# Ledger of designs, part 108: peptides against a protein of PDB entry 5KEZ

Target 1, 320 residues: chain A of PDB entry 5KEZ
Amino acid sequence: NVAIYNPFRPWWERYQPVSYKLCTRSGNEDEFRNMVTRCNNVGVRIYVDAVINHMCGNAVSAGTSSTCGSYFNPGSRDFPAVPYSGWDFNDGKCKTGSGDIENYNDATQVRDCRLTGLLDLALEKDYVRSKIAEYMNHLIDIGVAGFRLDASKHMWPGDIKAILDKLHNLNSNWFPAGSKPFIYQEVIDLGGEPIKSSDYFGNGRVTEFKYGAKLGTVIRKWNGEKMSYLKNWGEGWGFVPSDRALVFVDNHDNQRGHGAGGASILTFWDARLYKMAVGFMLAHPYGFTRVMSSYRWPRQFQNGNDVNDWVGPPNNNGVI

## One batch from the design tools (peptide; made by RFdiffusion4, then SolubleMPNN)

Design b2_p17_1_s4 (from b2_p17_1, 10 letters changed)
Fold by OpenDDE base, seed 3:
Structure b2_p17_1_s4 (fold): chain B 320 residues (1-320), chain A 17 residues (1-17)
Amino acid sequence: as target 1 above (320 residues)
Amino acid sequence: SWAEEQYNKYREMLAKL
């Protein structure tokens, strides 16, 4: 991915890929293989956060400022380490003036335009699908158990399906023969927009963002909410079917701000309430659970926003 | 920041709940 130095090596640089090389601030491919093997040998499975909707931001300077030193040029859409070129992006398909998503009530914009400047891959192309599948298959062959698909809301479900259809079975050294990768898709569906979580049920599980938001409200006793109202927690609260839901109290994004319901999210900053929420989640049968492991950073609030929300985990000069 | 932009969109969606 892009190595960003202003701010200094933020967490979100990981979500600006320039190659599919397993060479990042977390380590090299050999170290990754070693970790996957050691984890699998003790029954701990690895799921990779796969960033396949886009490459890096369109405004990033061309050069070799990347975690594996690969050259890239966002301006010309040149990612030779893949390789991708200008033919592999949705620049011509997006009809907005900026090239970015401008109206989230337009499903076509949401999927065909750039997410906050991130170069949007043309996932309709078999070439692009194949390059992504090759990346994911390499990980599968190493021994990962599945994937979180980042920004799935911004990909057409059929394009995702086409990629998934190219995937290998899981590595038989650790998984039963014929096992398929576990897929969960990040889709933020809180209602009011045309794209629905149900659009993605055919590909695997989806994130249920209503879960953490509503649970936070209840535990905080906001709006007269009571714990007793959790009697019909799950589908009874309008959540997706349990067998399609991946649930969580918080994630890396909603830890980093306040306002518009975001304040309801419980995080480690509110340790007692957070433990209550996580405990409830783990005890309740609804959905497939995900527990967050995070870190403290020097929060600096200005006008209600943390200006240090970019800060990544403790690191040594950018290396974790 | 990029992170803030993503979070702002998330917050806007949460307001619909």
Scores: peptide ipSAE 0.022, ipTM 0.661, DockQ to the pose 0.242; fails the geometry check
Fold by OpenDDE base, seed 2:
Structure b2_p17_1_s4 (fold): chain B 320 residues (1-320), chain A 17 residues (1-17)
Amino acid sequence: as target 1 above (320 residues)
Amino acid sequence: SWAEEQYNKYREMLAKL
């Protein structure tokens, strides 16, 4: 991924890839392989956060400022480490004036235009699909158990399916023969927009963002909410089917601020209430549960926003 | 920042609930 130095090595640089090399602030490929092996040997499975919707931001300067030193040029859409070129992006397909998503009520824009300036990959192309599948298959062969698909809302479900259809079975050294990778897709569907979580059910599980939002409101006793109202928690609250849901109290995004809508989310900053929410989630049978492991950082609020929301995990001068 | 932009969009969606 790109190496960002202003601010200094933010967490979100990881979501701006310039190659599919397993070479980042977390280590090199050999170290990753070693970790996967050690984890699998004791029954701990690894799921990779796969960033496959896009490459880095269009405004990032060309050069070799990346975690593995790979050259890239966002301006010319040149990512030779893959390789990708201008033919592998949706620049000509996106019809907005800016090239970015301008209207989230237009599903075509949401999927064909750039997410906050991130260069949008042409996932309709078999070449692009194959490069992504090659990356994911390399991980599968190393021994990972599955994937979180980042920004799935911004990809056509059929394109995702085409990639998934190219995937190998899991490594038989640790998984039963014929096992398929576990797939869960990040889709933010809180209602009111044309793209629905149900569009993605065919590919695997989806994130249920209503879960943490509603649970936070109940635990906080906002708007007269009571714990007794959780009697029909799950589908009874309008959530996706349990067998399609990945549920969580919080994630990395909603930890990084507060305000209208986001204020209900419980995090470790509200330790007592957070423990209650996590305990309830783990005790309740609805959905596949994900527990957050995070860190503290020096928050600095200005006008209701944390100006230090970029701060990544504890590190030694950028090295994790 | 990129993070701020993502969070703002997320907050906007949550506000509709």
Scores: peptide ipSAE 0.024, ipTM 0.677, DockQ to the pose 0.249
Fold by OpenDDE base, seed 4:
Structure b2_p17_1_s4 (fold): chain B 320 residues (1-320), chain A 17 residues (1-17)
Amino acid sequence: as target 1 above (320 residues)
Amino acid sequence: SWAEEQYNKYREMLAKL
């Protein structure tokens, strides 16, 4: 991915890929293989956060400022380490003046335009699908158990399906023969937009963002809500079917900002309430649960926003 | 920042609840 130095090596640089090389702040491919093997040998499975919707930001300077030293040129859409070129992006498909998503009520913009300037891959092309599948298959062959698909809302479900159909079975050294990778898709559906979580059920599980938002409101006793109202928690609250849901109290995005992270979202900053929420989540049968492991950072609020929301996990001069 | 922009978008979506 892009190596960003202003601010100094933010967490979100990981979501700006310039290649599919397993060479990042966390280590090289050999180190990754070693980690996956050691984890699998003790029954800990690895699920990779796969960034396949886009490459890096369009405004990033061309050069070799990347975690593996690969050259890239966002201006010309040149990513030779893949390789991708100008033919592999949705520049001509997006019809907005900026090239970015401007209206989230336009599903076509959401899928075909750039997410906050991130160069949008043309996933309709078999070439692009195959390059992504090759990357994911490499990880599968190493021994990962599945994937979080980043920014799934911004990809056409059919394109995702086409990629998934190219995937190998899991590595039989650790998984039963014929096992399929576990897939969950990041789809932010809080209502009011045309893209729905249900559009993605055919590909795997989806993130249920209503879960943390509503649970936070209840635990905080906002709007007169009570714990007793959780008696029909899950589908009874309008959430997706349990067998399609990946649930969580907070994530890295909604943990940032405000005094306690998100508005209703509970985080470790509100330790007591957070423990209550996480405890409830783990005790309740609804959905597939995810527990966050996070860290403290030096928050600095200006006009209600944390200007240090970019700060990543503890590191040694940028290396984790 | 990029993170702030993402968070702001999330906040906008939360306001729709």
Scores: peptide ipSAE 0.023, ipTM 0.657, DockQ to the pose 0.236
Fold by OpenDDE base, seed 1:
Structure b2_p17_1_s4 (fold): chain B 320 residues (1-320), chain A 17 residues (1-17)
Amino acid sequence: as target 1 above (320 residues)
Amino acid sequence: SWAEEQYNKYREMLAKL
């Protein structure tokens, strides 16, 4: 991915790929392979956060400032390490003046325009689908059990399906023959927009973001809400079907939020309430559960905003 | 910044709950 130095190596640089090489501040391919093997050997399965909607930001300077030293040029849409060129992006499909998503009530913009400047891949093209499938199949062959598909809201469900149809069965060293990768899709559906979580049910599970938000308000006893109201927790609260839901108390994004919505999210900063929420989630049968493992950073609030919300995980790799 | 834009959009969506 791109190496960002201002701010200094933030967490979100990991979501700006310039290649599909397994070489980042988290380690190289050999180290990753070693981890996957050791985990599988003791019954711990690995699911990869796959960034396949986009490459890096359009305003990033060209060069070799990347975690694996690969050259890239966002201005010319040149990513030779894949390779991608100008033909592999949705620049010509997006009709907004900026090239970015400007109206989230326009599903076409949400899927064909750039997410906050991130170069949007043309997932309708078989070439692009195949390059992504090759990347994911390499991971499957290493021994991963499945994927989180980042920014699924910004991809057409049919394009996702076309990629998934190209995937191999899981590695037979650890999985039964014919096993399929576990897929869950990051879709932020809180209502009020045309794109719905149900659009993606055919591809796998979907993140239910209403879960952590609503649970937070209940445990905080906001708006007169009571724990007894959780009797019909799940579908009774308007959540997606249990067999399509991936649920969580917090994630890396909403852990850094604020205001009306962000304030409801429980995190490790609210230790007692957070343990209550996580305990409830693990005890309740609704959805497939995910527990967050995060880190502390030096929070600094200015005008209600944490100016250090960019701080990445602890890292002592001084080269990459 | 990129992060700020993402967070702002997310907060806007949460306000609709």
Scores: peptide ipSAE 0.025, ipTM 0.673, DockQ to the pose 0.287

Design b2_p17_2_s1 (from b2_p17_2, 10 letters changed)
Fold by OpenDDE base, seed 1:
Formats: C-alpha cells, sequence, structure tokens
Structure b2_p17_2_s1 (fold): chain B 320 residues (1-320), chain A 17 residues (1-17)
C-alpha cells in the first residue's frame, strides 16, 4: 500500500493499495504464511480484509513510496505491480464533475465513482476480476478460510459474485475437500439510501451496523432504553436475517467515532460497558459474531473530535 | 436523519484517505 507520512504512517494507509503483494507494516508473505499455518494447526481460521474496490487516492504522488517499494502512478492510473492501467478504472463511467461520489442517493455514482478520491476499479472487466481472483486465490492457497470484502457498498453485487465464482476451494491441508471460502461484505446500511444490505445476501454474509449502534444505546441506557427490550433482539429489531448477519460491538472505524453509531458505539475505552456488550453479543444466538482486537492511542479531543484518530497500530519494524 | 448523520461521519473519515 501507499506509505503516508503526513500524518506519519496512519492506520488508513492500509486501505490504499498499489499492488496485491503481501508486504506491509504487518509483515511479509513468509511471516503471513507462517502465521496462517500456526493458526490453522490449532483450529484458528484466518479471514482477510480484502480491499478490492479501489486502489490508492488519485492525488497521491507517483513514485515508489509504498510498503513493498512498488512503483505506481495514480495520475496515469499505472499500477505495474498488478498490472493495472487506465483501462482498468471507472473514470469513463463516472458522470460526476469531480469524478467522486457526490450523491449517495444515486446508486450508480456510489458504485461507479471514486470513494473520496480512491481510484475506482472497473470490476465489470474480466481482466480486473481475474487479477482480484488471483490475489484472493493466492491467499486461499496459503490457507486462509475466507474474506471480509471492504467497501462492498461501492461494488455491484453481480461483479462481486463474478469474482467469487473464480475462487478456488479452500486448502485441503486444513479444510475438507470442496470447502468454499467464508465471505462477509462490509455494507453500511443504516437506511435512507437506495443500496440495501439485502442486495448482497447472494454473495455471503453482510455487516449489520445497526447491531453495535443499537446495543450501545441500550447498554448506555440512552433515551430510556432498557435491557428488557432486547427480548426480541435480532430480526425483531429490524436487523437482517441471522444467517446473513455478521455482528460486532465495534470496528476500527466506529471506535474512532466515525460512522455507523457515532457516540453510541461501545469500545475498550468504556471497559465495563464494553465487556457487558461483548458478553451479551457472545451469549445471544443472533448472527455470526466478531470480537474486536485493537490498541490504545493518545486521544486528543478538539471540538469534540479526536485529532489523533489516525494513529496506526504499534510498530517496531521501521523498515517499511 | 440519524442514519444520514452517522453515514456522513463515515464519509468524513474516508475523506482523510
Amino acid sequence: as target 1 above (320 residues)
Amino acid sequence: SWAEEQYNKYRERLAKL
């Protein structure tokens, strides 16, 4: 991915890919392979956060300032490490003046235009689908069990399905023959927009962001909410079907106060309430559960916002 | 709406990328 130095190596640089090489501040491919093997050998499965909607920001300077040292040029849409070129992006499909999403009530813009400047891949093209499938199949061959698909709202469900149809069965060293990768899709559906979580049910599970937001309000006893109201928790609260839901108390975005719950989201910063929420989630049968493992950073609030919400995970490598 | 407000915060985060 792109190496960002202002601020200094933020967490979100990981979501600006310039190649599908497995060499980031988290480690190299050999280290990743070792981790996957060690985990599989004790029954712990790995699901990769796959960024396949886009490459890096259109305004990033060309060069080799990346974690793997790969050259890239956002201006010319040149990513030779893949390779991608100007033919592999949706620049010509997006009809907005800026090239970015301007209206989230227009599903075509949401899927064909750039997400906040991130170069939008032309997932309709078989070439692009194949390059992504090759990346994911490499991970499957290493031994991962499945994927979180980042920014799924910004991809056409049919394009996602076309990619998934190219995927190999899971590695038979650890999984039964014919096993398929576990897929869950990040779709932020809080209502009010044309794109719905249900559009993606055919591809796998979807994130239910209402879960953490509503649970947070209940545990915090906001607006007179009571624990007894959780009697019909799940579908009774208007959430997606249990067999399509991936549920969580917090994630890396909303623990920083951004989106899908805001101040209602419980995190490790609210230790007692957070343990209550996580305990409830694990005890309740609704959805497939995900528990967050995060880190502390020096929070500094200015005008109600943490100006240090960019701080990435601890790193002592310093090489890349 | 509440939903729009929450999503706008998400968009704000993404704008930092």
Scores: peptide ipSAE 0.027, ipTM 0.715, DockQ to the pose 0.080
Fold by OpenDDE base, seed 3:
Structure b2_p17_2_s1 (fold): chain B 320 residues (1-320), chain A 17 residues (1-17)
Amino acid sequence: as target 1 above (320 residues)
Amino acid sequence: SWAEEQYNKYRERLAKL
């Protein structure tokens, strides 16, 4: 991915890929293989956050400022380490003046235009699908158990399906023969927009962002909410079917006070309430649970916003 | 910086969700 130095190596640089090489702030490919092997050998499975909707921002300077040193040129859509070129992006499909998503009530914009300047891959193209599948299959062959598909809301479900149909079975050294990768798709659906979580049920599980948002209000006793109201928690609260839901109290985005749930989201900053919420989540049968492991950073609030919410985990000069 | 600008845009997007 792009190496960002101002601010210094923020967490979100990970979501601006320039190649599918397995050399990042977390380590190199050999170290990754070693980790996956060691984890699998003790029954701990690895799921990869796959950023496949887009490449890096369109305004990033061309060069080799990337975690693996690969050259890239956003201006010309040149990513030779893949390789991608100008033929592999949705620039010609997006009809907005900026080239970015401008109206989230327009599903076509949401899927065909750039997410905040991130170069939008033409996932309708078999070439693009194949390059992504090759990346994911390499990970599968290493021994990962599945994937979180980042920004799934911004991809057509059919394009995702086409990629998934190219995937190998899981590595038989650790998984039963014929096992398929576990897929969960990040779809932010709090209602009010045309794209629905149910659009993606055919590809795998989806993130249920209503879970953390609503649980936060209940635990915080906002709006007169009571724990007793959780008696029909899950589908009874209008959430997606349990067998399609991946649930969580917080994630890396909304723990910073933005997005789905906003201020209602409970985090480690509110330790007692957070423990209550996580404990409830783990005890309740609804959905497939995900527990967040985060870190403390030097929060600095200005005009109601933490100006340091870019800060990544503890690191050694940008390397974890 | 450009990076900060992009981050702010990203945050703005999240706030709308």
Scores: peptide ipSAE 0.029, ipTM 0.658, DockQ to the pose 0.888; fails the geometry check
Fold by OpenDDE base, seed 5:
Structure b2_p17_2_s1 (fold): chain B 320 residues (1-320), chain A 17 residues (1-17)
Amino acid sequence: as target 1 above (320 residues)
Amino acid sequence: SWAEEQYNKYRERLAKL
């Protein structure tokens, strides 16, 4: 991915890929392979956060300032390490003046335009689908068990399906022959927008962001909410079907106050309440559970916003 | 910087949710 130095190596640089090389601040490919092997050998499965909707920001300077030193040129849409070129992006398909998503109530913009300047891949193209599938298949062959699909809301479900149809069976060294990768898709659907979580049920599970938002409200006892109201927790609260739900109390975005439940979201900053929420989540049968493991950073609030919400994981001058 | 601008846009998007 792109190495960003202003601010200094933010967490979100990870979501600006310039290649599909397994060479980042987390380690190199050999280290990753070693980790996957060791984990699989003790029954711990690995699910990769796959950033396949986009490449890096459109205004990032061309060069080799990336975690693996690969050259890239966002201005010309040149990513030779893949390779991608100008033919592989939705620049001509997006009809907004800026090239970015301007209206989230326009599903076409949400899917065909750039997410906050991130170069939007033309996932309708078989070439692009194949390059992504090759990346994911390489991971499958290493021994990963499945994928979180980042920014799935910004991809057409059919394009996702086309990619998934190209995927290999899981590595038979650790998985039964014929096993398929476990897929869960990040879709933020709190209502009020045209894109719905149900659009993606055919591809796998989806994130249920209502879960953390509503649970936070209940645990905080906001609006007279009571724990006893959780009697019909799950589908009874208007959540997606349990077999489609990936549930969580918080994630890396909303623990930083980035919408998707707002102030109701419980995090480790509210330790007691957070433990209550996580305990409830793990005890309740609804959905497939995900537990957050994060880190503390020096929060500084200005006008209700943490100006340090960019801070990445603990590191030594950029080295993790 | 451009990076900060993109970050702010990202936050803005998420704030709408």
Scores: peptide ipSAE 0.030, ipTM 0.662, DockQ to the pose 0.914; fails the geometry check
Fold by OpenDDE base, seed 4:
Structure b2_p17_2_s1 (fold): chain B 320 residues (1-320), chain A 17 residues (1-17)
Amino acid sequence: as target 1 above (320 residues)
Amino acid sequence: SWAEEQYNKYRERLAKL
């Protein structure tokens, strides 16, 4: 991914890929293989946060300032380490003046335009699908158990399916023969927008963001909500079917979020309430559970916003 | 900086949560 130095190596730089090489702040491919092997050998499975919707920001300077040293040129859409070129992006499909998503109520913009300036891959192209599949298959062959598909809301479900259809079975050294990768898709569906979580059920599980938002409200006793109202928690609260849900109290995004539902999100900063929420989540049978392991950072609030919400995990001069 | 601008745009997305 791109190495960002202003701010200094933020967590979100990981979501600006320039190649599919396994060289990051966390280590190289050999180290990753070693980690996966060690984890698998003790029954701990690895799920990769796969950033496949986009490459890096369109305005990032060309060069080799990346975690694996790969050259890239966002201006010309040149990512030779893949390789991708100008033919592999949705610049021509996006009809907005900026090239970015301007209206989230327009599903075509959401999927065909750039997410906050991130170069949007043309996932309709078999070439692009194949390159992504190759990346994911490489990880599968290493021994990962599945994937979180980042920014799935911004990809056409059919394109995702086309990629998934190219995936290998899991590594038989650790998984039963014929096992398929576990797929969960990040889709932010809190209602009010045209893209629905249900659009993605065919590809795998979907993140249920209503879960943390609503649970936070209840635990915080906002709006007269009571714990007893959780009697029909799950589908009874309008959440996706349990077998399609990946549930969580918080994630890295909404932990830093604000606005509608954002304030209700419980995090480790609210330790007691958070423990209650996580405990409830783990005890309740609804959905596939994910527990957040985060970190403290030096929060600095200005005008109600943490100006340091970019801070990544503890590191040694950028190296984790 | 560009990075800050992109981050701010990203924050706009987060505000929808």
Scores: peptide ipSAE 0.019, ipTM 0.449, DockQ to the pose 0.700; fails the geometry check

